Peptides against a protein of PDB entry 5OK6. Designs and how they scored, part 4

Target 1, 215 residues: chain A of PDB entry 5OK6
Amino acid sequence: ELPGLDSQWRQIENGESGRERPLRAGESWFLVEKHWYKQWEAYVQGGDQDSSTFPGCINNATLFQDEINWRLKEGLVEGEDYVLLPAAAWHYLVSWYGLEHGQPPIERKVIELPNIQKVEVYPVELLLVRHNDLGKSHTVQFSHTDSIGLVLRTARERFLVEPQEDTRLWAKNSEGSLDRLYDTHITVLDAALETGQLIIMETRKKDGTWPSAQL

## One batch from the design tools (peptide; made by RFdiffusion4, then SolubleMPNN)

Design b1_p27_6_s3
Fold by OpenDDE base, seed 4:
Structure b1_p27_6_s3 (fold): chain B 215 residues (1-215), chain A 27 residues (1-27)
Amino acid sequence: as target 1 above (215 residues)
Amino acid sequence: MSARELAAEEEERRRREREERERRERE
């Protein structure tokens, strides 16, 4: 059942628990397409529940690049293309108005960056490959705050590397050369890794030599 | 379940997932 319009406004826009509440690391926030949200604002501010300004179901279709993988379009801007709502507010809106059939929620995490919390709308998608089979890639998403160590562990898991095998990472740079990721304690952000970047996992040979030493 | 209950359940689930991740990263 839809609550009163004033109650809806207070619940969603309340600075303590609504759209304007402070970001907290690890929390989930949700994207809402801006035009829908603005229509909702107009509806609840109008004071007429029977108004023709009723927003209908939440429809984020314009935010998606495709309806197969439900990837976001590149270059979306907060406040222009979408608004961010905390989980509680999102769930209220979905409960009241519904979500367009078949569309997944656009859930994103708050990450802690130096001196700021941010909703990470675009996590980094890396192409993980093995040095001996560059044609077989695994696309994996990482936060900018994830360590290179986590990337390495994830690569090892995806490629079913045995615990006793020693591995290291290389990143293909913009010039097409390979940069070794020596420090596994730095973040994806610190390493300046980007979406679509090829990350090569090298496995040490049984003789103790590295394949790259022969190149 | 109310929208509030659903939100609270999801937040609690995510908190647990984060704590488990942080634990695994320390190990």
Scores: peptide ipSAE 0.013, ipTM 0.364, DockQ to the pose 0.010
Fold by OpenDDE base, seed 1:
Structure b1_p27_6_s3 (fold): chain B 215 residues (1-215), chain A 27 residues (1-27)
Amino acid sequence: as target 1 above (215 residues)
Amino acid sequence: MSARELAAEEEERRRREREERERRERE
């Protein structure tokens, strides 16, 4: 049963607990397709529960690139393509209107950047490869706030590198050259790593030399 | 949200905060 229209508006748009709630690092927020949300706003502001402005079930289909992997389309813009709701508000809307059958919720995390908190809609998908087998890539998702050290550890784990083996990372830049990731304490953001970027893990030879030093 | 866009937004925010501070110091 749907709450009263004024109650819905207050619950979802309340500045303390609703859409305008301050972002908190680590919290989950959800994407809602913009046109649906605007239709809902018009419905609850109209004051007529029987109006033709009823929004129906939440349908985020236009935000997805495909219905197999449920990846978001590239280049979506907050306020134009979607709105962000805190978990509580999202769950209320889903309970009241439903979500399109078979469609997953679009959950994202709040990350803390040096001077701002933001919902990370697009985590970084890196292509991890070994220097001696560039054809075998592993796509792994990272937050912009993750360290290069975490990327290296993840690569070592994925490639089953032994603890005694020494490894280092290279990033293929936009010019096609390789940039050495020397500092493992900086973040993915600080290193300006992007989705689809090739990250090469180099393993030190038994003779103590690096493969790249012989090229 | 590319890493570049995030960095640009943060830089713009820092610029605005600086401009607001400088404005308050002049008043």
Scores: peptide ipSAE 0.024, ipTM 0.498, DockQ to the pose 0.044
Fold by OpenDDE base, seed 2:
Structure b1_p27_6_s3 (fold): chain B 215 residues (1-215), chain A 27 residues (1-27)
Amino acid sequence: as target 1 above (215 residues)
Amino acid sequence: MSARELAAEEEERRRREREERERRERE
């Protein structure tokens, strides 16, 4: 059952727990398509529950580039294409209006950058490969705040590397050369890794030599 | 469960998943 219009407005727009609440690292926020949200605003501000301004179910179809992987379109802008809601507000709207059938929620995490908290709408998609088989890539998503150490561990897991095997990472740069990721404590952001970038996991040979040292 | 309770449980679950990840990174 739909709450009163004023109650809906207060619940969703309340600065303490609604859309305007402070961002906190690790929290989940959800994207809502801007036109739907504006229609909802018009409905609840109109004061007539029987008005023709009823927004219907939430439909984020215009935010997706595909309905297979449910990837977001590139270049979406907060406040223009979508609004961000904290999990509580999102779940209220879904409970009141529903979500389009078969469409997944667009959940994103708050990350902490050096001087700002933000919702990470676009995580980094890296192409993980082994040095001896560049044709078999695994696409994996990482936060900009994830460590290079996590990228390395993830690569080791995906390629079923044994614990006793020594490994290191290389990033293919825009010039086509390979930059070694020496420091595993820096973040994906600090390493300036980008979506679609090839990350090569090198495994040390049994003789103790590195494959790259022989090139 | 209310929408608020569901949201709180979801956030708590995600927080735990992150803390477990961060623990594994330090070990």
Scores: peptide ipSAE 0.011, ipTM 0.355, DockQ to the pose 0.010
Fold by OpenDDE base, seed 3:
Parts: structure tokens; sequence; C-alpha cells
Structure b1_p27_6_s3 (fold): chain B 215 residues (1-215), chain A 27 residues (1-27)
């Protein structure tokens, strides 16, 4: 059963637990398509539960580029294309109105940037390769707040590198040249790594030399 | 615009919306 319209508004828009509550690192937030949300706002603000303004089921179809992998369209803007809700508010709306059949929720995590929290709508997808096999890539998702050290560890794990083997990373830049990722303590954001970017893991040779001249 | 700048704008927007709501709840 749907709660009263005023109760719905207070539950979703409440400053302590609703849409405008402070972001906290590690929390899950959910995307809601903007037009649906505006329709809901109009419905609950209208004061008539029997109004023709009833929003129906949540439908995020316009946010997806495909219904196979459920990837988001590029360039979506908060407040224009979607609204972000904390998990509690999202679950209330889903319980009241339902979610369009077959659509997954669009869950994202809050990340901690140097002086601000943000819902990371677009994590970075990197193409990890080995220096000796550039044709075999592993696509791995990273947060902008993940360290280059984590990227390197992930690459080592994916390629089954032995603990005693020494490795380092290169990023292919927009000009097609390779930039060395020297500092493993900086973040993916600090390194300005982008989705679809090729990251090359180089393994040190037994003779102590690096294959970098072959890249 | 950097991710940091976007985050700053988002937080500032949220702050303003919260302040506006709190004002309406007091009236």
Amino acid sequence: as target 1 above (215 residues)
Amino acid sequence: MSARELAAEEEERRRREREERERRERE
C-alpha cells in the first residue's frame, strides 16, 4: 500500500535520510531517471492520490545504452538526466511504485576525493595487457580513488605474475605514446587514466633489464 | 572539467537544496 503523499515526500526528500543527505564514502546510491522523478514530485505535491499524475513504475530505460550489459549512456548529468537517491529512499520508491520489469537497479558507490565526496557514476574501465602480448587485454573496472598500486596488483593477479617478479606500468596516451606510471601511490584520478585506456604491464627480465625498448 | 570540480559543484548544489528545504520546513 502506498503511504500518504506527504509521508512519501518527507521520506524521500528528508534532509537527514533522503535525497539531500550528506554523502558518506562507501555507501550505495541509486540513479533514478529525471522525468520519472519529476512526475513523482508532481504527484506527491499535488495532494491527490487519485490524480492522473501517478508516475507508475520506475523506468530507467533512457539511462541505458543497451539492455544486454546495462551500461549507462555516456555524458549523463545529475539533475538533468537522473537523480541520485540513498539506498533507503530508493528501496522505498521501488516498494511503492515498482521497477520496470527486467531492469536492474543502477547502484553506485560514494567515493572520497581529496576534499569532497561524490557518487562515482562512471568508474574507470582499463584495458590491462602484458608487454609481450598486447593483443590480449583484460578489461577491469577501477574507482578513480584506487591507487596505481592497486592497478598494478590487479594486473599481476590477472596475469599470474609470481611474487618475485618485478613489474611496472605504462599508460598509452592519446598521442599513441607510452607514459610511465612511476608513482604507485597516486590515484587513477591523479594519473588521469580514462575508460578504454590501454595499460601495459612490463615484467623485468631475468638479466635485470626491462623490455621497454620493445614497446 | 575534472572529477573534483564536478564533485564540488554537486555538493554545493545539494547544500543549497538542503538549505532551501530546511527553510520551507520552518515556514
Scores: peptide ipSAE 0.020, ipTM 0.534, DockQ to the pose 0.024

Design b1_p27_6_s4
Fold by OpenDDE base, seed 4:
Structure b1_p27_6_s4 (fold): chain B 215 residues (1-215), chain A 27 residues (1-27)
Amino acid sequence: as target 1 above (215 residues)
Amino acid sequence: LSASERAARAAAEAEAAARRAAAEAAA
């Protein structure tokens, strides 16, 4: 059963887990399509539960680029295209109104950047490949706050690299050349890695030489 | 070719292959 309209408003907007609560690193937040949210606001502010302004089930369809991978459209803007809600608020709305059938929630994490906390709506999708098999890519999402070391470890895991094998990463730059990712302690953000960027994992040869050094 | 140039070429080939594979999968 739907709570009273005033209760809904207080719970979602002004509650301890409301929309305006402080961001905390590691917490999950959810995207809600802006039009739906505005409709909900109008409904609960109207004071009439039987109003024609009833928002219906949550439908984020317009936020998705595709219904296969459920990737977000590029360039979505908070406050214009979507609203961010804490997990608790999201779950309340879903419980009250439902979510469109088959549509996944759009969950994102709060990340801590050097000077700001924000919900990372767009993590970096990297194309991981091996130097000896460039045609087989693994697309993996990383936070901007993830280290290059994590990217390397992830690549090693995806390609089933044995622990004794030495590996290193190269990033294809905008000029088409490869930049060596020497420092594994810097973040994806610090390395300026971008979505769709090709990351090449090079494996050291048994003779102790690197494939790239012999070319 | 420098190591970077060779790597760049390899990367370009990989990207082209990836794009082709993506196009084939979408088709």
Scores: peptide ipSAE 0.019, ipTM 0.577, DockQ to the pose 0.038; fails the geometry check
Fold by OpenDDE base, seed 3:
Structure b1_p27_6_s4 (fold): chain B 215 residues (1-215), chain A 27 residues (1-27)
Amino acid sequence: as target 1 above (215 residues)
Amino acid sequence: LSASERAARAAAEAEAAARRAAAEAAA
């Protein structure tokens, strides 16, 4: 049963706990397609529960580029293409109206950037490869706030590198050259790593030399 | 703009600035 329209509005748009509540790092927020949300707003503001403005089930189909991996379209803009709701508000709307059959929620995490909290809608998808096998990539998602050290650890794990083996990372830049990621304490954002970028893990040779030093 | 929209805008600007700074440092 749907709550009263005024109650719906107050619960979802409540400035303390609703859409306008402050972002907190680590929290989950959910994307709602803008047109649906606007229709919902019109419905609850209209005061007539039997109105033709009933929004129906939440349908985020237009936000997805595919229905296989459920990846978001590139270039979506908050306020234009979607709205962000905190988990509680999202779950209320889903409970009241439902979500389109088979469609997953679009959950994203709040991250802490130097001057602002942000819902990270687009994590960085990196192509991890080994220096000796550039043709075999592992695609892994990272937060912009993740350290290069985490990228390296993740690469080591994916390639089953033994703990005693020494490794380092290179990023292929837009010019096709390789930039060494010296500082493992900086973030993915600080390193300006981007989705689709090739990250090369170099493993130190048993003789103590680096493969790249022989080039 | 909602608080989230404001935050997102500020974050986008911060990300753009960070990318520029990183590009300059790489350069």
Scores: peptide ipSAE 0.028, ipTM 0.557, DockQ to the pose 0.023
Fold by OpenDDE base, seed 1:
Structure b1_p27_6_s4 (fold): chain B 215 residues (1-215), chain A 27 residues (1-27)
Amino acid sequence: as target 1 above (215 residues)
Amino acid sequence: LSASERAARAAAEAEAAARRAAAEAAA
């Protein structure tokens, strides 16, 4: 059931628990399409519950590029295309107005970068392949804050690499050449890895040689 | 813009700048 309009405004916009609250690393935030949110603001600020400004159910359709994988459109801008709400505020709005049938929530995590906390709206989607089978890719999402070590472990897991097998990573760069990812302690961000980038896992041969050393 | 929006924009710009710097360092 819908609470009073003033109560809704306070609950969602309150600086302690609402839209303006501080970001905390690891927390979930949710995207709300900007026009819907502005309609909601107009509704609750109008003071008339029976107003024709009623926003209806939350509809984020315009934020998605497809309804199969529910990927976000590229280049969306906070404050222009969407607003970010903390989980509590999002769940309140969903409970009050509903979410368009069939649409998943757009959940994103707060990450901590060296100088800022940010909701990571666009995590990095990498194409993981083996050096000997470039045609079989695994698409995996990573945070910019994830280590190259995690990328390597994830690749090993996806390709069912045995613990005793030694592996290393290469990134295909924009020039088409391969850059060796030597340092596994740096982040995806530090390595400048980008969405759609091909990451090649090389497995050491039983004779102790690397396949790439013979090329 | 909300504090979150400002933070998100600043972070996106910083991230883009870091990528460009890394690309320039690698080139």
Scores: peptide ipSAE 0.022, ipTM 0.474, DockQ to the pose 0.023
Fold by OpenDDE base, seed 2:
Structure b1_p27_6_s4 (fold): chain B 215 residues (1-215), chain A 27 residues (1-27)
Amino acid sequence: as target 1 above (215 residues)
Amino acid sequence: LSASERAARAAAEAEAAARRAAAEAAA
């Protein structure tokens, strides 16, 4: 059963626990399509539960570029295309109105950047490959705040690299050349890694030489 | 899974657990 309109508004827009609450690193927030949210606002502000302004089920279809992988369209803008809600508010709306059949929630994490918290709507998807088999990629999602060391560890895990094997990363740049990722302590953001970028894991040979040193 | 994927999964699981607990408390 739907709660009262004023109760809905307070629950979702409440500054302590609602849309306007402070961002905290690691928290989950959810995207809601802007037009639906505006319709909901009009409904609850109208004061008439029987009004023709009823928003219906949450439908984020316009935010997705595909219904197979449920990837977001590029270039979506907060406040224009979508609204961000904290998990509690999202779950309330879903419980009250439902989510369009088959659509997954659009969950994103709050990340901490220098001097600002933000919801990371577009994490970085990297194509991880081995130097000796560039045709077999593993697409893995990373936060901009993840370290290159984490990317390397993830690559090692995906490729089942033994602990005693030495590995390093290369990033294919826009010019098609390879940039070595020397510092594993910098972030994905600091390294300026982008979605769709090829990251090559090089494994040291048993003789102690690197394959790239022979190219 | 990347640490971000693992963290996201862990957070989703924690959220689901919290939601279940809230639902149980409201029943």
Scores: peptide ipSAE 0.007, ipTM 0.349, DockQ to the pose 0.015

## One batch from the design tools (peptide; made by RFdiffusion4, then SolubleMPNN)

Design b1_p28_1_s1
Fold by OpenDDE base, seed 3:
Structure b1_p28_1_s1 (fold): chain B 215 residues (1-215), chain A 28 residues (1-28)
Amino acid sequence: as target 1 above (215 residues)
Amino acid sequence: MEEERRRREEEERRRAEIERRLAENSAA
């Protein structure tokens, strides 16, 4: 059952679990398409439950560039294209109005940057490949706060690398050359890795030599 | 040596741009 309009407004816009609550690192927030949200605001502020301003089910279709991978369009701006809601508020709205059938929620995490918490709307999608098969890529999403070590572990898992096999990473740079990712303790952000960037996993040969050393 | 310096400077520039975009991404 839908709560009263004033109760909806207070629960979503105000209070400790509302839209304006402080961001906390690691928490989930959700994107809501701005026009739908503004329609909802008009509905609950109008005070008439039977008004023509009823927003209907949440539909974020305009935020997606595709309905296959459900990737967001590039260049979306908070407050212009979408609003951010904490998980509790999102789940309330979904419970009250529903979400468009087959459409996934747009869940994002709060990340910690130097002295700033932000919702990471655009995590980094890396193209993971093996040095001996550059044509077969695995697209994997990472946070800017994830370590290069996690990228390496993920690559090893995706390529079913045995524990005894030694591996290292290279990033293809904008000039087309390869930069070795030596420090596995730095973050994806520190390494300035970008969406669509090719990350090459090199596997050490049985003779103990690296394939790249022969180039 | 000069090329390595240039690559580091470009990496720093890209990182700074990413941080800027992340900082501007949400109002909160």
Scores: peptide ipSAE 0.276, ipTM 0.813, DockQ to the pose 0.026; fails the geometry check
Fold by OpenDDE base, seed 1:
Structure b1_p28_1_s1 (fold): chain B 215 residues (1-215), chain A 28 residues (1-28)
Amino acid sequence: as target 1 above (215 residues)
Amino acid sequence: MEEERRRREEEERRRAEIERRLAENSAA
């Protein structure tokens, strides 16, 4: 059952749960395909529930690069390709219109940047490898606000490193050389790490020497 | 020392660009 058109507009566009509400770090927001959203706006503003402007089910198909992993296409632009809605507004729209069968919701988190809160549409996907097996990469997603320490812990866990083993990280830069990630307290953003970047975990040898020191 | 300085400056520029893109369009 659909609410009245004016009620729909007020619930989604205005109020404490509307599209214009302030971003708060850690909250979930959802992407809605822009053309669908504009069709919905036209429908609810038109004042006729039987109008040919009825938007139908939410369909975010054009935002996905594939229907297997449900990864977003690269280079999507807010306000052009999609609209961001807070969780409450998203759930209202899904309840009223439905979501295309089989499509997952596109949920993203608000992150705190130095001077602004933003919905992190594209978290950083890093390629984690061990120094002794560069051919076996593990793609892991991180927030720009995650620490290098978390990246290191995640790498250790993924590679089943024993607690007594000492490890450190290197990042492959655009020139093809390796930059040591010395400070584990800075963020992924601070270290300027990017999606697709190779991160090498080096494990200290039993003799106390590092493999890289012998190269 | 000069190479290390250059690397830090490049990292700072890259960080600033990433931060700008994040702040503008919620995209990395």
Scores: peptide ipSAE 0.284, ipTM 0.813, DockQ to the pose 0.029
Fold by OpenDDE base, seed 2:
Structure b1_p28_1_s1 (fold): chain B 215 residues (1-215), chain A 28 residues (1-28)
Amino acid sequence: as target 1 above (215 residues)
Amino acid sequence: MEEERRRREEEERRRAEIERRLAENSAA
């Protein structure tokens, strides 16, 4: 049974725990398609529970570019294409109205940027490869706030590199040349890494030389 | 030295563009 319309509005829009609450790093927020949300607003503001403005189940279909991998369309804008809800508010709406059958929730994390907290709607997908096999890539998702050190560790894990093997990263730039990611303490954002960018893990030879020194 | 400088300037431009896109995609 649906709560009263005023109760729904207060629960979802309440600035303490609702849509307008402050962002906190590490918290989960959820995307809701804008038209559905506006329909819900009209329903609860109308004061008639029997109104034809009933929004039905949450349907985020228009936010997805595909129903296979459930990737978001590029260029979505908050307030135009979707609204962001904190986990509590999202779960209330799902419990009241349901989510379209087969659709996953669109969960995203709050990240801390230098001057502001943001929900990271589009994390970075990097193509990880080994220097000796550029044709075998592993696509891995990272936050903009993740360190290059984490990227390196992740690459080592994916390629089953033994702990005693020494490795370093290179990024393929827009000119097709390789930029060494020397500082592992900077973030993915600091290194200006982008989705689809090729990241090459180089492994030191047993003789102590680097493969790149021979190129 | 000039190539390294140019690379740093390009990296800074790309970083600024990424930050801009992050700000546009999420207004919160």
Scores: peptide ipSAE 0.289, ipTM 0.818, DockQ to the pose 0.027
Fold by OpenDDE base, seed 4:
Structure b1_p28_1_s1 (fold): chain B 215 residues (1-215), chain A 28 residues (1-28)
Amino acid sequence: as target 1 above (215 residues)
Amino acid sequence: MEEERRRREEEERRRAEIERRLAENSAA
């Protein structure tokens, strides 16, 4: 059942618990398409629950690039294309108005960057490959705050590398050359890795030599 | 040394660009 319009406004827009609340690292926030949200604002501010301004169910269709993988369009901007709501506010809106049939929620995490918290709308999708089979890629999503060590561990797991095997990472740069990721303690952000970037996992040979040493 | 310096400068530039995009994608 829909709450009163004033109650809806207070619940969603309340600066302590609503849209304007401070970001906290690790929390989930959700994207809402801007036009729908503005329609909702107009509806609840109008004071007439029977108004023709009723927003209907949440529809984020315009934010998606496709309806198969439900990837976001590139270049979306907060306040222009979408608004961000904390999980509680999102769940209230969904409970009141529903979500368009078949659409997944657009959930994103708050990450801690140097001196600021941000909702990470676009996590980094890396193409993981093995040095000996460049044609078989695995796309894996990472946070900008994830370590290169995590990328390496994830690659090892994805490729079923045995614990005794030694591995290291290379990133293909914009010039087409390979940059070795020496420091595994730095983040994906620190290493300036980007979506679609090829990350090559090199496995040490049984003789103790590296395949790349022969290149 | 010059090539290494150039690579570091390019990495710093890319990092700064990523940080900028992250800042634009979330107003908070």
Scores: peptide ipSAE 0.257, ipTM 0.801, DockQ to the pose 0.027

